Peptides against a protein of PDB entry 9GMZ. Designs and how they scored, part 280

Target 1, 343 residues: chain A of PDB entry 9GMZ
Amino acid sequence: TGFPLELLTRPATERLAYFENYTVAHPRLKEVYEILMRTIAEPAGASFIFVYGASGVGKTTLRLRVEQKLTELALPKLESDRARVPVVGIEAIAPESRYFNWKEYYTRALITLEEPLIDHKFDYGVRGISRDNFGKINVESKVVAPALRRALENALIHRHPDVFFVDEAQHFGKVASGYKLQDQLDCLKSLANMTGILHCLLGTYELLTFRNLSGQLSRRSVDIHFRRYCADSPEDVQAFKSVLLTFQQHLPLAETPNLVDHWEYFYERTLGCIGTLKDWLKRVLSDALDREATTITLKDLQKRALSVAQCQKMFKEIQEGERQLSETEADVQNLRSALGLGA

## One batch from the design tools (peptide; made by RFdiffusion4, then SolubleMPNN)

Design b2_p27_1_s1 (from b2_p27_1, 11 letters changed)
Fold by OpenDDE base, seed 3:
Structure b2_p27_1_s1 (fold): chain B 343 residues (1-343), chain A 27 residues (1-27)
Amino acid sequence: as target 1 above (343 residues)
Amino acid sequence: SEREKEEMERLQEMAEEFVREQKELFE
């Protein structure tokens, strides 16, 4: 149950593409995927889904697989409803300034929502928004943020996606003051309420600050924690080793490398984050293919590994996020106990 | 060792489950 052996006779580009497109259905990804798909199908009045976890845990892979599945499920209906888009996904950009750029956000969202493949021309009712001869949206620099918001609201209502994904959503939190963060959350809440479109925010543990700042948002949100694998859990270690074995069997090389024997080194340099692991193996595979190597060595792995200093920084950020979650769970338990509700 | 063989067999069983689940979920 490995890669197709015929790949060994194929070009390096095709071998690399195979591995890039390969996704291990590891336990944490499967769990989060199933919860997310169920929540999108039956939001039960929720306006927001928060998916949070360590950087490199695999949130982008999760998003892409959900987008693919939602698109596939919608295809039969899209033939009859040419105006509908099944899913829209954007990545939030880190602001260069101390302030989140809403104008840029709305512009990018509109451009993504109105891809050229949509034959149905929609008039946004906003001057300075046009389509070129190729159907691509052009937004003039003179268009102000409130007008772009109205255009996005109208576009979301008209296209009616099942979910609006925002990746790297922690960048909304990069504001100079807590008051401005609340205003941003209220703005997002208003957009979701006005359009009736479910928003899914994916990001790091910094997204937890959004949950804590708005008790009203919390009541209308579903939280999904995408956990890393922990070395102190025998079950997590076994799952992590099995992921390594699966990747080992799916590297399109003439000789299967022994990754499992180096599991501790892989864990040290990925912190149990499967996305970081895949990206690392991809870089090493690319180097091996460029050299026409038959296998991957430990030396090849070491050349592309994250530095110890990078891992230490990432680990501190993870520990802080995990601590905040643990404290929140304890607070809920304390509140239940204080209310006379069983633990 | 016999223990190492048993561990590898368990890892292989789990890896095969991942492959099966991948086909069910993502194909």
Scores: peptide ipSAE 0.522, ipTM 0.943, DockQ to the pose 0.875
Fold by OpenDDE base, seed 2:
Structure b2_p27_1_s1 (fold): chain B 343 residues (1-343), chain A 27 residues (1-27)
Amino acid sequence: as target 1 above (343 residues)
Amino acid sequence: SEREKEEMERLQEMAEEFVREQKELFE
């Protein structure tokens, strides 16, 4: 079954919103979703979850769907415990400077924890943190990072989310010359330990650099690899084509475009990343709706495609990440062999 | 071709599974 046919009579904004909100439950997303939900429900003493994969693989979609589900599951309990927040999600910002801005991180986390709908005022015990008349947190410029950290720790303890999401977490790896990446990890570890809140860091393969540097985090972390679809796997190609078919059926256009026939071109320009594919199709759909077009053509696709140069850059980053993971797997095999465990 | 039809049928079955799973997981 495709999109609701009634959408064809609706405004372009509603048609676009339908497609934007539509999520294909493709095999890799489902797998990672199930692992993540299970790990959040039963962390088994883990303090961290690392979700890593290619840019545009769909990590943000994963996060949003998990946040939605955790919120839905918590609704009955939130009626009795109005102080509780089921889930918190923030995006780490790329530092303008050569070091990660912890003050901004703490501020954003506090603001996110204190959404206006939370009726219960929490006193952070920090001067210069206030709520406006709408319940929005205001942090004065005079508030220093250590005070903001304490405020965040107290807020996390009080709100007790099941998980704290940090998207684009590779930005924690941006350290000034002379600073160790280990110090950033130790800071995050300390925050997780002090609050007792499970942290989920989502990021690109650059996040692996963090994971590899902390032998101590490895004991208390769960790793989730969000893989792209690979053209050298017939199963992955079939899944990718099926995703194209699903999107084809859910584009609210009068004439169903034939996306599947162009699967190689879609693969070339997305590298098997479904998020990249969806974003591409959103742009093309928006253009088509603006022109009141009945369908999408190959020329329409080409106008909004990533350049070959962009794809080459992204592919190099993916190859480096996949190489690092393969080396880790080889190291495990070597370790097992050295331990006398059969390969 | 008959092969293309069979491939399209398999793709359609998978697409229908995705739709079912989407409803089960996200709705």
Scores: peptide ipSAE 0.524, ipTM 0.943, DockQ to the pose 0.895
Fold by OpenDDE base, seed 4:
Structure b2_p27_1_s1 (fold): chain B 343 residues (1-343), chain A 27 residues (1-27)
Amino acid sequence: as target 1 above (343 residues)
Amino acid sequence: SEREKEEMERLQEMAEEFVREQKELFE
């Protein structure tokens, strides 16, 4: 089944919005989604979940879908508990400076946690944090990072989300010194421990550095590898082609484009990352709709493709991450063998 | 070719599964 045919008579904005909101439940996404949902439901004493994978693999889509589901599941309870927020998710911003801006992080977290729709006013116990007449949180510039942390801790305890998501969490690692990275991890660990709120960090393979720095975090963390599709796996190639087929059927165009015939080109320019693929197709669809085109051509695809240089850079980063994981898996196997456990 | 047809049929079955799963998981 493809897109609703009625969309062909709708404005370009609605057609584009349909595709933007469309999510292919591809095998890797489904797998990670199920693991993540299960882990959130039954954290078993875990304080952290690490979701790592290539840039553009679909981590943000995963987060958003989990947030939606957790919100949906919580709705009946939220009617009785107006103070509760089921889930909170933020994106970590790349620091402009050599140091991660914790003040900004805490501020953004507070703003996100305190949605305007929450009727239950919470006193943060911190001067300079207020709600405006529209219920939006305002944090005055004079409020210092330690005070914002306390405010966030109190807010998290009071609102008691099932999980706190931090997307692009590799940005915590963009610190000039390794010592500061450890301090940041300790800070996050402390926040999770003090609040009792499960934290899920989503990011690139740079998150593996965080895992290695804190043996204590690793003991209280669940790791989820969001893998890309690999061209050396026939099963992965089949899945990737099926995703292309699904997308071509869900592009709201009068004539269904043949994307599957170009699967190698799509793979070359996405590295098996479905998020990258979707974003690419979205750009191409937008262009096609602007021209009132009936279909998408290879030339249209080529105009919006990532450059070979960009793909080469991304591929090197992926290979390094995958290598690190493979070495870790080998180490586990070696440890098991040394312990007299079967591999 | 017949092989290409069979491949496309398998891809279509998988695509339909994705659609079903999308509705189940995300709607």
Scores: peptide ipSAE 0.525, ipTM 0.943, DockQ to the pose 0.892
Fold by OpenDDE base, seed 1:
Structure b2_p27_1_s1 (fold): chain B 343 residues (1-343), chain A 27 residues (1-27)
Amino acid sequence: as target 1 above (343 residues)
Amino acid sequence: SEREKEEMERLQEMAEEFVREQKELFE
């Protein structure tokens, strides 16, 4: 169990690419993956899936693996329906301005939806949307947001993806003074209702604010909590150490580094977030390959570690999110008690 | 120590399970 030994004779670029593409099927990822796949297959009238968790827990990795699997499962159907796209995934952008840019969102969604060189030219019925000689969509600056929305609605209906993914979805909540978060939710709800397409929003614990704002969204949403590993759980510590051991065995270096012996330091600087851990190891591996080093040392790890101040900030954000979830669970228990449903 | 050896063996078994599950889920 380890990396292919032939990689040691390959260029640094191939060695780094191997590690970048490698995914550890750790318990929390597997659990969330199975729940998400099941929910997409059988949404039971849900219009939204919320996947929330700490920054760096691995939400982007989850999305990419689900997109891959949905594409593979759809291949037999795509032969008969060449207009169909199995899945669409975009990343929400933090607005440079105080306001979420819906025009940019719709433009990116349209571009991503039409990136597959699907032979079937779809006419969006909107002037200023064209395809170049390579089939890539170009949106002219004169096209207004309502026209782009209609184009996206028509495209989603025509392509009929099983799910529409929005990563970093907490950026929808970054509204300027005067815009209501409710208006953003109503826009998303309207898009989901008009198209009949299931939306999956992945983001930080800031997504919990969206869940609480609309009792109507709550009735048509599925919540998935992507938890980090906690040092106060012996089972979580064992899983985290096993992830370190797995990464240790899959670093394409001549000498296997001992990561497991430093598990407390890795935990301190990742807060139990496997995405943060993988990104840290990628940076350290890249540095080691650039130096033609045979292994990774503690000094190499320390050079690319997050600062204590960064970890403290991230930990406060995690604690606030976990607290909000705990309060919600308590509120459910209080509601049940008030309804005369035994605890 | 013998305890450390037993812990490492348990970690190795779990790591092998992760590799198996990775192949089943993602390959």
Scores: peptide ipSAE 0.520, ipTM 0.943, DockQ to the pose 0.896

Design b2_p27_1_s2 (from b2_p27_1, 12 letters changed)
Fold by OpenDDE base, seed 1:
Structure b2_p27_1_s2 (fold): chain B 343 residues (1-343), chain A 27 residues (1-27)
Amino acid sequence: as target 1 above (343 residues)
Amino acid sequence: SMAEEEEMKKLQEMAEEFVKLQKELFE
């Protein structure tokens, strides 16, 4: 079944919003979603979940869908426990400086955790943190990072979310030295231990560096690899083509565009990343709606495609990440063999 | 071609499964 045909008589804004909110439940998304939901429900003493994969594979979509589901499942319990927040999700910002801005991180986490819809006012025990007349958290410029950390620890303990999501978490690793990276990791570990809250870090393959630096985190972490679709796998190609067909049927246009016939071009410019594909189609749909076009053409696709140079750069980053994972798997096998454990 | 028709049929079956799964997981 395609999009609701009634959308063709609706404003361009509603037609675009339909497509923006539409999520294809493709095999890789389903797999990672099920693993993540199970791990959050039964963390088995884990303090961290690492979700890593290519840029544009769909990690943000995964996070948002898990946040939605956890909120839905918590609704019956929230009636009895008005202080509880089921889930918190933030995006890590790339630092303007060579150093991660912890003050900004803690401030954003507090603002997100203490949204104005929470009936119970919480005393953070920190001077310079207040609520405005609209219930929004305000942090005075004089409040230092250690005080913001204490406020966040207290808020997390009081609100007790099932998981704390940090998207684009590779930005924690954008430090000038490996020593500083370890300090960042120890800080996150301490926050998780002090609060008892499960942390889920989503990011690129650069998150693998965090896994390798802390042998103590490896014992308390679950790893989830969100894979792209690979052109060398017939099953992956079939899945990718089926995703194109699904998007084709859910573009709210008068004439259904033929996306499947151009699958190789879509693969060339997305590298098998469904998030990149959706963002591309969203831009093209927006342009088509602005022109009151009946369909999307190859020329419209080409106008909004990533350049070959951008694709080459992204592909190099993907290949390096996939190589590092493959080497790690080989090292585990070699270690098992050396221990006299069968391969 | 007959091969293209069979491929398109398989793709359509998978697309329908995705739509069903989307409703089950996210609605």
Scores: peptide ipSAE 0.511, ipTM 0.939, DockQ to the pose 0.898
Fold by OpenDDE base, seed 4:
Structure b2_p27_1_s2 (fold): chain B 343 residues (1-343), chain A 27 residues (1-27)
Amino acid sequence: as target 1 above (343 residues)
Amino acid sequence: SMAEEEEMKKLQEMAEEFVKLQKELFE
């Protein structure tokens, strides 16, 4: 099992696109995917899902695959309900200012929710929101954030997606004060409550700080930890090596590179994060295709590797996040013990 | 070594499972 051999005769762009679109269904991705899909199908009164994990663990890949599946599952219903959108996903942008730009957020959400393929024209009841001739939403600069919020609420109610995804959601936490962070949580909570739409926030471990500020969200949220592979776990090492083997078989090159023999180096420079690994291999593949190379070498890998300094920084952030989770687990255990429920 | 061959066999089995699962989940 490997890439289609016919790709070797195709343009570099097609080869690269194949690899870009290829997803290894590794154990951690499968686990999180199944939990997420189940939670979306049966939210059991949850208003939020938090998916947190290391940068580059594969959260965006998870989101995109869930979006794809939800869209596929909704197709039969979309034929009868032309107003429905099965899923909406946006990426939160890091604010340039100390303040989260809600106006931009609502605008992006509206633009994403209102895909051109939706034949059903919806009047948002807000002046300065229009569709162009291509069905794309245009939001005039004069439209204020409260009006955009109402427009988004109405659009979400009308389009009734199964879930609203916000990727890089840790950017909500990048505010100058804890007070402003609470206001952001309250805004998101209000949006979820007013629309009845399940929100899924995907982010780094910084999302935990955001999550922990609202005890009220705790009762209406599902937490999903997207773990990296850990080198201290033989099972995780085996899974990581198997991912390397899978990738080497799916690199559309004439000669299969031996990635598995370099697994320690790959682990050192990815910290067990499969998204980081895929992005690295994509860069190396692109370089190889540009040179019309038959394979990739260790030197090619080294050229596109993250620096040791970058890895050290990322690892510190991971360790802090994993520590916070471990402390929370210990607190739960202590509470259970104190209640007489046992360990 | 025999141990390396057995390891590689296990890795290959897992890789094949990943490919199967990819088709089941994402296609």
Scores: peptide ipSAE 0.510, ipTM 0.938, DockQ to the pose 0.891
Fold by OpenDDE base, seed 2:
Structure b2_p27_1_s2 (fold): chain B 343 residues (1-343), chain A 27 residues (1-27)
Amino acid sequence: as target 1 above (343 residues)
Amino acid sequence: SMAEEEEMKKLQEMAEEFVKLQKELFE
């Protein structure tokens, strides 16, 4: 089943919005979604979930779909507990400086946690944190990071989300000279422990550096690798082609473009990352709608493709991440062999 | 070719499964 044919008579904005909101339930997304949902439901004493994978693999889509589902599942309980927030999701910002801005992080987390629609007003016990007439949190510039942390801890305890999502979490790894990455992890660990809230960090393979630094965190963390599709796997190629076919059928155009015939070009310019693919198709669809085009051509695709240089850079970053994971697996096997447990 | 038709059939079946799963998981 393709897109609703009625969309062809609708404004370009509505046609684009349809595609933007459309999510292909591809095998890797399904797998990671199911693991993540299960882990959130039954954390088994875990304080952290690490979701790592290539840039553009679809981590943000995963987060948003999990947030939606957790919200839906919590709705019956929220009627009885008006103070509860089912899920909190933020994006970590890349610091302008060489160090992670914790003050900004805590401020954004508080603002997100205390959306205006929350009827139950919470007193943070911190001077310089207020609500405006619309219920929006205002944090005065004079409020220091330790006070914001306490406010966030209290808010997380009071709102008791099932999980706290941090997207682009590799930005926690941006430490100033002389500071240890371990100190950032200890700060996050302390926040999770003090609040009792499960934290899910989503990010690039740079998150693996966090995993390797703390043998103690590894005991309290669940790792989820969101893999790209690999061209050397016939199953992955088949899945990738099927994703192209699905997108082809869900582009609200009068004539269905043949994307599948160009699968190698799509793979070359996305590296098997479905988020990158969707974003590319979105740009091309927008251009086509602006021109009132009936279909998308290869030339239209080429105009909005990532450059070969961008793809080469992204591929090197992916290869380094995949290598680190492979080395970790080999190290485990070597350790097992050395312990006499067999491979 | 017959092989291409069979491949396209398999891809279509998988695409239909994705659509079904999308409705089950995300709608």
Scores: peptide ipSAE 0.512, ipTM 0.939, DockQ to the pose 0.903
Fold by OpenDDE base, seed 3:
Structure b2_p27_1_s2 (fold): chain B 343 residues (1-343), chain A 27 residues (1-27)
Amino acid sequence: as target 1 above (343 residues)
Amino acid sequence: SMAEEEEMKKLQEMAEEFVKLQKELFE
């Protein structure tokens, strides 16, 4: 089954929007989605979920699909509880300064919690936090970080989301000289404990360094590794080729391009990351639609590909992350052996 | 080749499974 053929008579904007909204349920996405949904439904005393993997593996797609499903499942309850938000998601921003800006984080979290079509005005009990005539939160510059934290705690308790998502969470690891990364973890742990809200941190393999520094968080955290497809695995190569075939069938073009025949080139420039692949195809589709082209050529692909230098940098970051995980697995095995539990 | 046709058949079967799973998981 391919794209709806009626799209060929539609404007370029609708054709592009179809592809943007299309998600391939590839094996790694399905696995991580099912684990994440199960963990959110039954946290079993966990306060944190860590989802880590390569940049462009598809973590944002995972988050969006989970947010959609949690919202859908909550709709019947939201009719009776108009104060409730089923899910909240923010992106942690790379600090312009060398240090993570907690004031900005709390402000963004508060704004995101209050943007939903919630008619119920909540008084945060903090001077300098107001709502405009449209219900949008305004935070005055004079409001200090501790007051914003208290406002966020109260908002999270009142809205009671099933999960609080933080995307690009590796940015919490960017601490000032002389500050301990442990203090950032303790701050997040305190927020989760005070609110009773499950936190899901999504990010790169840099999250492993952040996780490993807190032996206390390890007891209350669930780890989810979102793996890329590896070219040394025949099963992974087959899955990657099948993803290409699926995208090929869902590009709203008059002539179906042959992407599968170029699978090695796609793998070379995506490193087996499906998010990177989708973003690449989206750019190429946009260019093709702007030119009223009937298909996509190899030359069109080459114009929008990541450079070899970019791929080499990304690959080094992936290899370092995969190495750290492999070493951690070996450490677990060594610990089991040392405890007399056998291999 | 017969081998290429068999490979393409397996890829198509897997792609159809992805489409089915997409509807089951995300719709």
Scores: peptide ipSAE 0.509, ipTM 0.938, DockQ to the pose 0.859

